# Peptides against a protein of PDB entry 6O8C, part 195

Target 1, 262 residues: chain A of PDB entry 6O8C
Amino acid sequence: VGLRYEKISLPKIHPRYDLDGDASMAKAVTGVVCYACRTASTLLLYQELMRKGVRWLVELVKDDYNETVHKKTEVVITLDFCIRNIEKTVKVYEKLMKVNLEAAELGEISDIHTKLLRLSSSQGTIESSLQDISSRLSPGGLLADTWAHQEGTHPRDRNVEKLQVLLNCITEIYYQFKKDKAERRLAYNEEQIHKFDKQKLYYHATKAMSHFSEECVRKYEAFKDKSEEWMRKMLHLRKQLLSLTNQCFDIEEEVSKYQDYT

## One batch from the design tools (peptide; made by RFdiffusion4, then SolubleMPNN)

Design b2_p27_5_s4 (from b2_p27_5, 14 letters changed)
Fold by OpenDDE base, seed 2:
Structure b2_p27_5_s4 (fold): chain B 262 residues (1-262), chain A 27 residues (1-27)
Amino acid sequence: as target 1 above (262 residues)
Amino acid sequence: SAEEERRRFRKEVEEAIREAKEKEAKV
């Protein structure tokens, strides 16, 4: 998962004064930095969309958790009710057995009681699992989404705008170099200006590409890696919740088999 | 003089670089 972008580099800038070569170089530099601006914008947009997705998924998982807790509570109530009824029945049959009646039925009911108590013990493990899940989803837990606000690039960083300013400076120099090329020959003063502008072009281009690499790409990759790790953990958590829900349904089904004795 | 022109030119270049940096800082 993630955006693919092409790794591009600046063309080699030759120190030699050449109006045709310098115009061609400036054109290429403009293209590269323009690509960096567009890519930075795309990477930012992706991260913002992912942050929205993360928030959405957190709420979805919280809803799943609450539903599972509700189902578990229903099963516990039903199971406890069934146990109490069976215990009452056991006491009645024990009294009857003292009069040498209903001994076979008492054995069967006692076995059911034992099975229900085992089911009740399994609820403790479900509860502990739900508590663990709750702790992981809680603020400061292992599945907290605080990283999504910290990692990566943000609109407030204004990286795209910073790159655009540099691109504008580069573009102005490119247009001047295109004019210089059309003149075929510059006077001495104009030639010196051209040489200085070439140095400025190099400075702006290098600054743009460094900023793009260090502040846009690197931070994006860090965000991407962290998002992938977090997403795997969240998907695993959802599977755990589903498993717990299914266990609750299984217990409910087993309890229903004994309702005829209650 | 040619030397005064060179000084003026250097000053103009430094000013242009400064202005570019100021524009970057305002973003």
Scores: peptide ipSAE 0.020, ipTM 0.503, DockQ to the pose 0.030
Fold by OpenDDE base, seed 3:
Structure b2_p27_5_s4 (fold): chain B 262 residues (1-262), chain A 27 residues (1-27)
Amino acid sequence: as target 1 above (262 residues)
Amino acid sequence: SAEEERRRFRKEVEEAIREAKEKEAKV
């Protein structure tokens, strides 16, 4: 489940000079940009944790793959040995049939041989499936984790720090507007400074919110969507590996029934 | 004049914005 955050927007900035209104507006802007900074930090942390989780899951699935390959190899060796022994037995009985031995025993052994050959054919399908899985997990494959390094936001982007600098500038203007409000009336020069500081406030706030939306939120959402899709595919692949492992165990069990005839 | 004062204050605003951008670039 991804992080939930509230949609934030800048308050309306009135063009008219009003010391009380401007102080209140500046306070609200400071609050909004402060929320953006905190949210950007949280979204970054989430993505970094997810990247660690992705790496962990890749290693886990590789281990599952190696275990399945090992089990398949054991079954192939056992099955091939059993087939060779049954084939030798069939040849002996065929020679004995020339000397009036019962056809019933040869028929039973021949049926076992046919069943073992069918099991051997299924091994080719398992091998093909394992090769497909290996190709998907390989570098450049459909389940490669390269997207985790490309998508989203990274500490190297310094988005939180950039937003913090803008927040500091906004906060400084807010503190000045709080002082201006306390004076109730400003001299002409101080009034002009206040009006220009209001323009600076708007500039910094707009820049902060644009950066937050375009460089933090948008990239986070893209990362989240890609992560969820990739995770579902990886979990499905693990289930496929488990199915292949179970097929190997089933073959091994069936072969064990015929080992007494070899 | 009131116009000259406005020009002076505008320059001060532009300089303050420039300084803020430079601080942002250093982070």
Scores: peptide ipSAE 0.022, ipTM 0.548, DockQ to the pose 0.033
Fold by OpenDDE base, seed 4:
Structure b2_p27_5_s4 (fold): chain B 262 residues (1-262), chain A 27 residues (1-27)
Amino acid sequence: as target 1 above (262 residues)
Amino acid sequence: SAEEERRRFRKEVEEAIREAKEKEAKV
């Protein structure tokens, strides 16, 4: 889960004035910061897509919950109806037994009644589990998606744009250094400008890489970690819902065996 | 250290700029 990116670092910037070396260095720096810009954009896109996925999954799980609740309700109604009918039948047979009629049938129906009551007892556990799930899915619950809006990077942070501005400055210096290299030798004033631009390049590059590392990568990693944790919890919850649904079906199936007695 | 090298470079650049300005002022 998550995007893999290459760990990049700035090349060593030598203090020595060297037109060939400086052009090569500037090219390398441009490449590194360009990669940082692209990576930052990709990381942002990933997070935005993940936020959409998170919202989608929340709605999906809510739907699963509602379906499970509906099924549980259906089973409870059916089971209660069956129990009431069996109880009526038991009362009839008890009256008949007073006249020594149908004692064997009374035993069978009483056993069925006992089984149905056991099934009814399991509904309390299902209800409790559903209530727990509901609480977790509720606003402010343990599975709230508020983290997705807080963690990571957002378009409003303008990180990509900030990096792009720095990249533009770096690129301009790089192109100048290519020209300087082509001149082979600079006049004194041009040499001083070159040295100053080299310092500017350094500052822009370090600022870009610091921003990339601290405001893009670090926040992305935090978002990724939170997303993975949350996703695991959501998947587990979905499995719980499925289990509860299956339990309802199992109860319904068992009840259906006794419907002929009701 | 890398930081010492960067500091030396900054000083070199600053000094070079200062010298350039002083030369321009004499012309």
Scores: peptide ipSAE 0.019, ipTM 0.501, DockQ to the pose 0.025; fails the geometry check
Fold by OpenDDE base, seed 5:
Structure b2_p27_5_s4 (fold): chain B 262 residues (1-262), chain A 27 residues (1-27)
Amino acid sequence: as target 1 above (262 residues)
Amino acid sequence: SAEEERRRFRKEVEEAIREAKEKEAKV
């Protein structure tokens, strides 16, 4: 579940010259852009934490994979050994059967051999599944974590710093408008400066909000969606690995029942 | 003249916007 943020919008900027209204508007704009800066920082922090979590989960799943491969290899060796021993026993009993001895025992050993061969055939399916998992985890695979380095926002993008620069410019104009309000009436030149500063304020505010929306929010949402999709797939993959491990343990347990006959 | 003052002021505003853009680009 990603961070929830409030959708913010700039207040309406009226073209009319009004010292009280302009100071109030500038204060509101400063507040909105300040919120955007803080939100952008929070969204960046979330993404950095998620990237750490992604790396951690990849290593965890790789360890699970290696353990599963090791267990599978152990089971294959054990199973092959049991099959070879049973085959030797079958050959001995087949020779004895020519003398009509041990007919019931031969049937039992042959049934065990058939069961072991069935278990051996299942190893091919496990191997194929492990190969599929390996391909998905490999570089360029469907579950590669390359997206985490590409999607979203990064500290190197300096989005928070860029927004802070714009906020500083806006705040400076707000403080000037607060002074202008205190004067109650401006001379002609100061009035013209105020009108131009109002245009600058609008420019900086619009630029800040566009940057916030396009470079912070949109990229964050894309990262969030991709991370949720990837996380679901990784958790499913981990469950598949656990299932394969359990299948190996089940085979090992079943083979152990026949070791008394080898 | 009032027009020359407006022109000078417009240039100062354009320069201030340019400086703000340069500060933004350096961050």
Scores: peptide ipSAE 0.021, ipTM 0.524, DockQ to the pose 0.032

Design b2_p27_6_s1 (from b2_p27_6, 13 letters changed)
Fold by OpenDDE base, seed 1:
Structure b2_p27_6_s1 (fold): chain B 262 residues (1-262), chain A 27 residues (1-27)
Amino acid sequence: as target 1 above (262 residues)
Amino acid sequence: SAEEERRRREEEEKEWEEEFEKLLEEL
């Protein structure tokens, strides 16, 4: 769930010289750009926190993988040992059968041997699945976290600082327009300065909004979308690892039933 | 002279409004 932010737009700016209107407009612009600065900072913080979370989740899933591999290895050793013991028993009974002794037990042991070999075959499937998971988690794999370092906004981009500079310029003009409003009427030279400052205000405001939209919001949304997709895939992977672990336990339990015949 | 000066100011204001509108269209 990403941060909710409000869509902001600049107020309509009228070309007409109006001291009251211009002061009100400048106030509104200041508010909008101030919101953009705060929002940009919040969006940046969110992304930095998410990057930490991504790194944490990668390590967690790697640990789960290693545990699954370990369990699989244990089961393989146990299963192989059981198979070898049953094979020895089968050979003994086969020799006894040649001497017309104990035909009834050989069939049961042979059936157990066949079942154990089937279980051994399932280990190959588990191994293949683990290899697939390993490949996906590897550098350059489908679940690589390189996107987290590339996508979105970063402190090094200085977006908040850039917006703050523009906000400072806008705020200065706003304060001047408040003074101009208080004068009720400006002399010709001051009026021309006011008009020029209004153009500057518009320029700074537009630049701020463009920067906010393109360099902050858009990049944040791209980061958010990628993060959500990646996290979903990672959680699915974790469930897959759990399933493989459970399969190993099931095999171990079944093997334990046959250990009494060895 | 005073009426000419008023007319000149009104023309300058109109020119400024037109320039500002053009600036708004370009951004």
Scores: peptide ipSAE 0.022, ipTM 0.553, DockQ to the pose 0.901
Fold by OpenDDE base, seed 4:
Structure b2_p27_6_s1 (fold): chain B 262 residues (1-262), chain A 27 residues (1-27)
Amino acid sequence: as target 1 above (262 residues)
Amino acid sequence: SAEEERRRREEEEKEWEEEFEKLLEEL
């Protein structure tokens, strides 16, 4: 998952003065840096959309957690009530057995009591799992979204604008080199200006490519990797919450079978 | 003379090419 982009590199720049070659080189450089600007913008947009998605998913999972906790609490109340009723029934039957009543029903009720106590133990495991999930979702927990604000590129970095400025400078030189090519031969002063502009072109292009590589691509890749890891963990956690909810429903269903004995 | 001016331009061009090559190597 992630945006695919083409790996770009600057064309080889020859030091030799060549009006045709320099115009062609400048065109290629303009194309590369233009692609870098567009790519940087796309990468930034992707990260901003992902940050929105991260915030949305955090709230969704928090809602799922709260719902699961509510369901767990409901089941605990129901289970505890059922256990207390069965315990009362057991005590009544034990007293009746002492007065020479049939013991066959006491064995069945005692078995139900044992099963309910096992369900109560299972509920304790659910509670511990929910506490773990809560700790992971807490501020500073393992699933905190702080990385989304720290990693990658941000609009405030103005990377696209910085690249656009460099692209404008490069484009201006390219258009001048097109004119120079059309003249076929430059006067000495214009030739010197052309040579200086070629050096400036190289400087701007190198600066653009360095900025694109180090401040856009590298940071995007780091953001992408952290995003993928975090997203996988969050989706797994959501599946865990669903599993815990289902376990609560299973316990509730089993308890309902024994309510007729109370 | 025109020949001296031509020679001067050729020397300046060579120096520029050498400087540009050094800049390319440093980057």
Scores: peptide ipSAE 0.022, ipTM 0.565, DockQ to the pose 0.828
Fold by OpenDDE base, seed 5:
Structure b2_p27_6_s1 (fold): chain B 262 residues (1-262), chain A 27 residues (1-27)
Amino acid sequence: as target 1 above (262 residues)
Amino acid sequence: SAEEERRRREEEEKEWEEEFEKLLEEL
């Protein structure tokens, strides 16, 4: 989920000298560029917050991974201990069978041994999955957060400040055009200045809109898209870790049923 | 004359409008 913003465009700038029209146009341009400045600031803030969220989530998932690895290790130790005990029991019963004791108990113990070995084999799959997860979370892995530092806009880019400078220039011209409108008629030299200022207004406005579109909006959208993709992958990874944890608990529970035979 | 000065100003305005329009087309 990203911030929604409205697409903005500059009003049509007419080349004709018209004090009323030029003042109205300049007002509209000022409004558009002002919106661009505010939007750029909001988009930047959002990205900075998202970067914090990304870092937080990475640490959270690393903690989840470490917890899962710990649990897996615990289960492996418990399972190996249980297997060793059952193997000792099997050897004892095999010796007792030489003295005509009941074969039924040996069969049950052997079945338990087989089940435990199956559970032990499943640990290999869990280990492989954990190794895959570790590789994905590692530096240079598929889930590395390097993109969050590279993509989008940053405070160091000074995009908002650059837009604000242009807005200030535009606003100054707008206020002059408002005064010019109030005069109803300008002297020749003042009229020429007005015409030049109109060209400057256009230049500043175009520069502002290009900068906003290319350096703010486009980069934000790229960041947003990458963030959404990465977040989906991270959520899937967390689900995978949860599944592995649950498998460890299931194995532990199953092993606990056989502790009475040891 | 006053008429020549008016004509000169109208020509300068037209030239400016044409120049501005060209600038708009280049962007």
Scores: peptide ipSAE 0.022, ipTM 0.558, DockQ to the pose 0.855
Fold by OpenDDE base, seed 3:
Structure b2_p27_6_s1 (fold): chain B 262 residues (1-262), chain A 27 residues (1-27)
Amino acid sequence: as target 1 above (262 residues)
Amino acid sequence: SAEEERRRREEEEKEWEEEFEKLLEEL
């Protein structure tokens, strides 16, 4: 679940010189850009936390993979040993059968041998599945985490700081407009300065909003979507690993039933 | 005259408003 933020827009700015209106407008603009700064900071923090989570999950899944591989290897060794012993026994009983001795027992042992060979075949399937998982987790694989370093916004982009600079400029003009309002009437030269500052205010505000939208919000949304997709795939992968582990345990249990014949 | 000066200021204000409006439309 991503962070919720409100869509913000600049207030309407009237071109007419009005000390009361201009002060009110400047206050509203300051509020909007201030919200953008805070939101950008929050979105950045979220992404940084998610990047940490991604790294953690990758390591966790790699550990799960290695454990599964280890268990699989153990089972393969045990199974192969059991098969070799049963094959020796089968050869002995085949010789005895030629002299009409112990024919009934040969059938049972042969059935066990067949079951063990089926279990051995299943190990090949598990191996193939593990190789697929390994390929997906490898650098350049489908589940590589390289996107987490590329997508979204980063502290190095200094988006929050850039917005803060613009906010400072806007705030300064707002405070001046508040003073101008208190004077009720400005001298001609002061009035001209006020008009120029109003243009500057608008310029800074529009620049801030564009930067917020294009460099903060858009990139965040792309990161969020990519993260959600990747997380779902990783969770599915982890479930697959668990399934493979359980299959290894099941095989080990089945083999243990036949160890008395070896 | 004082009337001519007032008229000049009103014209300058109108020009400023028009320029500002154009700026708002471009952004």
Scores: peptide ipSAE 0.022, ipTM 0.552, DockQ to the pose 0.832

Design b2_p27_6_s2 (from b2_p27_6, 14 letters changed)
Fold by OpenDDE base, seed 5:
Structure b2_p27_6_s2 (fold): chain B 262 residues (1-262), chain A 27 residues (1-27)
Amino acid sequence: as target 1 above (262 residues)
Amino acid sequence: SEEEERRRREEEEKRFEEEFEKLLKEL
């Protein structure tokens, strides 16, 4: 789960003026920061896709919830109807018992009535579970998706663009250092410019790496962790809803066996 | 003189190296 990325670090930068070494270093730095830009872009894309997936899953689970509530309501209506019919039958047989008739049948019907009342009690547990699920899915509930908008990186942060600007500056210096290397020896003024550009390269590279680590990677990892936790809870919730639905079907099937006695 | 210019370059290089090392230590 999540994107794999390699831990990157800047190459060692030597303070010594060396045209060959500086060109090689600048090439390596360019490669590292280029990787950071690409990685930041990929991490951003992943998070945006995950946010879409989160929204989709929330709607799916809400649909599952509504279906379960509908099924529960159907079963409650059927069960209540069956109970009322059995109660009417019990009253008829109780009147017959006053003349010592149909005692065995009354016992059977009374047992059915007791079983139906137990099934009705189980519906109370299902209702309580559905209320809990509803509370968890509600705004501000434990399964709210607000974290998906708060955690991680966003296009509006312009992290990739910021890194790209730094990469452009670094790349320009690298190309200059390739030219400097080809000259083999620089005049004094050109040498001073090279030294200043080396400092600028280091500054840009460090800024890029800091930004990448703190604003891209760290926030991505936080988003990933929250996403994984939330996803596990949502999947568990869906399984719970399925279980409740199955319980409703089981009750409906049991009630159907007693409809012949009504 | 060429010798004074050489000394000036050496001092400037030394200052550059010191500043660079300082930057490296602060990171």
Scores: peptide ipSAE 0.023, ipTM 0.581, DockQ to the pose 0.756
Fold by OpenDDE base, seed 4:
Structure b2_p27_6_s2 (fold): chain B 262 residues (1-262), chain A 27 residues (1-27)
Amino acid sequence: as target 1 above (262 residues)
Amino acid sequence: SEEEERRRREEEEKRFEEEFEKLLKEL
């Protein structure tokens, strides 16, 4: 879920010299660019928080992986021990059967041995899955977080500061236009200055809007989309780890049923 | 003359309007 912001556009600017209209226009432009500056700051903050969250999630999933590997190792040791004990028992019973001892217990033990071997085969698939997960989490893997450092906007880009400079210029012109409006009529020189300032206002406003759209919004949207995709993949991977852990517990539980025969 | 200055102002205003309209069309 990304930040909600409103799509902004500059008000219509009329070329006609109109002190009342120009003051009103300048006020509206100031408001729009002010919103752009605040929005850019918010979008930057969101991305920085998301980058922290990404790093946190990577470490969390690595911890989950290590726990799963540990559990798998424990189960493998237990299973191998149980298999070895059952195999020894089978060999003893086979020798005793040659000396006319009861075969009923041998059948049960042989069935247990077969079940344990099936469980052992499932551990191989768990190990392969863990290796795949490890490769995906590795540096340069499919789930690497390198995109979080490349995509979007960063404090080093100084986008907010650049917009703030433009906003300051626009605000200065707006305050001048407010004064010009109060004069009702300007002398020729002041009128020419007003016209030039209106051109400067246009220049600063268009530059601010282009910068906001191309360097803030567009990059934020790209970051957002990539973060959502990556997050989905990471959550899926985490679910896979949990599934593998559960499989290890299931195997351990089943092995525990046969420990009484060892 | 006052009339020449008036004409100059009208021409400057017209140039400003034309340049501004041109800039608006480039957006």
Scores: peptide ipSAE 0.023, ipTM 0.587, DockQ to the pose 0.676
Fold by OpenDDE base, seed 1:
Structure b2_p27_6_s2 (fold): chain B 262 residues (1-262), chain A 27 residues (1-27)
Amino acid sequence: as target 1 above (262 residues)
Amino acid sequence: SEEEERRRREEEEKRFEEEFEKLLKEL
């Protein structure tokens, strides 16, 4: 389960002028936006690490593919060689039969030839499956990793920095509200400034929370969901490659049983 | 030898699945 983060919400901002309440509210807002900054940074780091993991997994699966292709090629060569040898043997026995030699072994060799041809036909299916896998891994394919560069948040978005700027503005107002609270009573002009600063605080806080929710959390969740889906598909593809490899080994084993007839 | 190699591949698959499940739990 992905990075657990707490759902944060802004405290209610009361319209009433209250030096104690406003200082307490400003403190709470500062804490919430500070948490948002830290969380955004953590979510960004996680995504960057996952992007590295995605690239690594792509290369791993490509290696698995290449190994499977190599094994398939070896089996094809071995099988073709065995078929050619059996065909030569069949021709020799056919010539011997024309000269009144015993035919008992020709039937067995002919049956082996038929079996080898059936095995050869299965190679076409393996090749088709490998081509399908290759197409899925290719650029623009179903399992392309382009999403990892598009989805989620990126360092270039400067989301953490943007939130930090808003946090700085909020923190400044909070410190002023602490001073205002210490004065116990403000003169008329200072009271008006306090009221304006409270409006600014609300503006910055709302902007920070919207940015965090829409540009950090939402995009992270989309990235996470996409990454999980993609990784499941990659795992399945790897299993398919393993299955194809096993089929190649099974064919090789069966061919080995007939090598004594060549 | 081919059976041993099959078993090795199956073990590799199992290890991969375990690592994958671990990763999914961390996601």
Scores: peptide ipSAE 0.008, ipTM 0.328, DockQ to the pose 0.006; fails the geometry check
Fold by OpenDDE base, seed 3:
Structure b2_p27_6_s2 (fold): chain B 262 residues (1-262), chain A 27 residues (1-27)
Amino acid sequence: as target 1 above (262 residues)
Amino acid sequence: SEEEERRRREEEEKRFEEEFEKLLKEL
């Protein structure tokens, strides 16, 4: 998932003086560098949108985490209350058993107590899982979003503007070459200027393509790969939180069955 | 002579093309 772009390359440039060929070459170069500018802008926009999405998702998952922690806390309070009440009942029945009264009911109550203690033990596992999630979401954790500010390209890099400056220089030379072509033949001094401008054109074009490849495309691809990896991990984390929430609800429901014995 | 001047221009053009080709290979 990501923006598709075509691999671009500069046209072949011949050193030979040819007014028709040079105008055609300059037109092609202008087209290629123009595409690079537009592509760089689009890649930058994509990354900025993804950064916003990353921040949004982090906050969403933090909210889900806080809700799960709250629910877990409620369940712990309820469970502890039920355990205390059942323990009081068990003590009463144990005293009655010493006088050989109500032996049949003691077994059932003891079984309930054992089940409640098992549920209480499961709360420790949920707590440990929540602590792990918290650590992963914390600053410096494995799911920290700091990479989103470091990876890729940023508006402050001024990559699009740098490419645009080069495009402007190239375009100016192209328009001159179009005029030169219309003259069919140049005077000696004008011919020398044309040859020098052709060298400048190539220099600007090469600089633009190198900048596009190294500073725009490469960094974008690194950002894209990192974002996809991070997103998969975050979605998995969210599923884990949902599972923990459901476990809390299941425990609460189970405890509610035993509240009638207290 | 006009012929010597023409020959000089052709030699200068050839040198320029060779230098430009070298530059293209370095970039």
Scores: peptide ipSAE 0.023, ipTM 0.582, DockQ to the pose 0.851

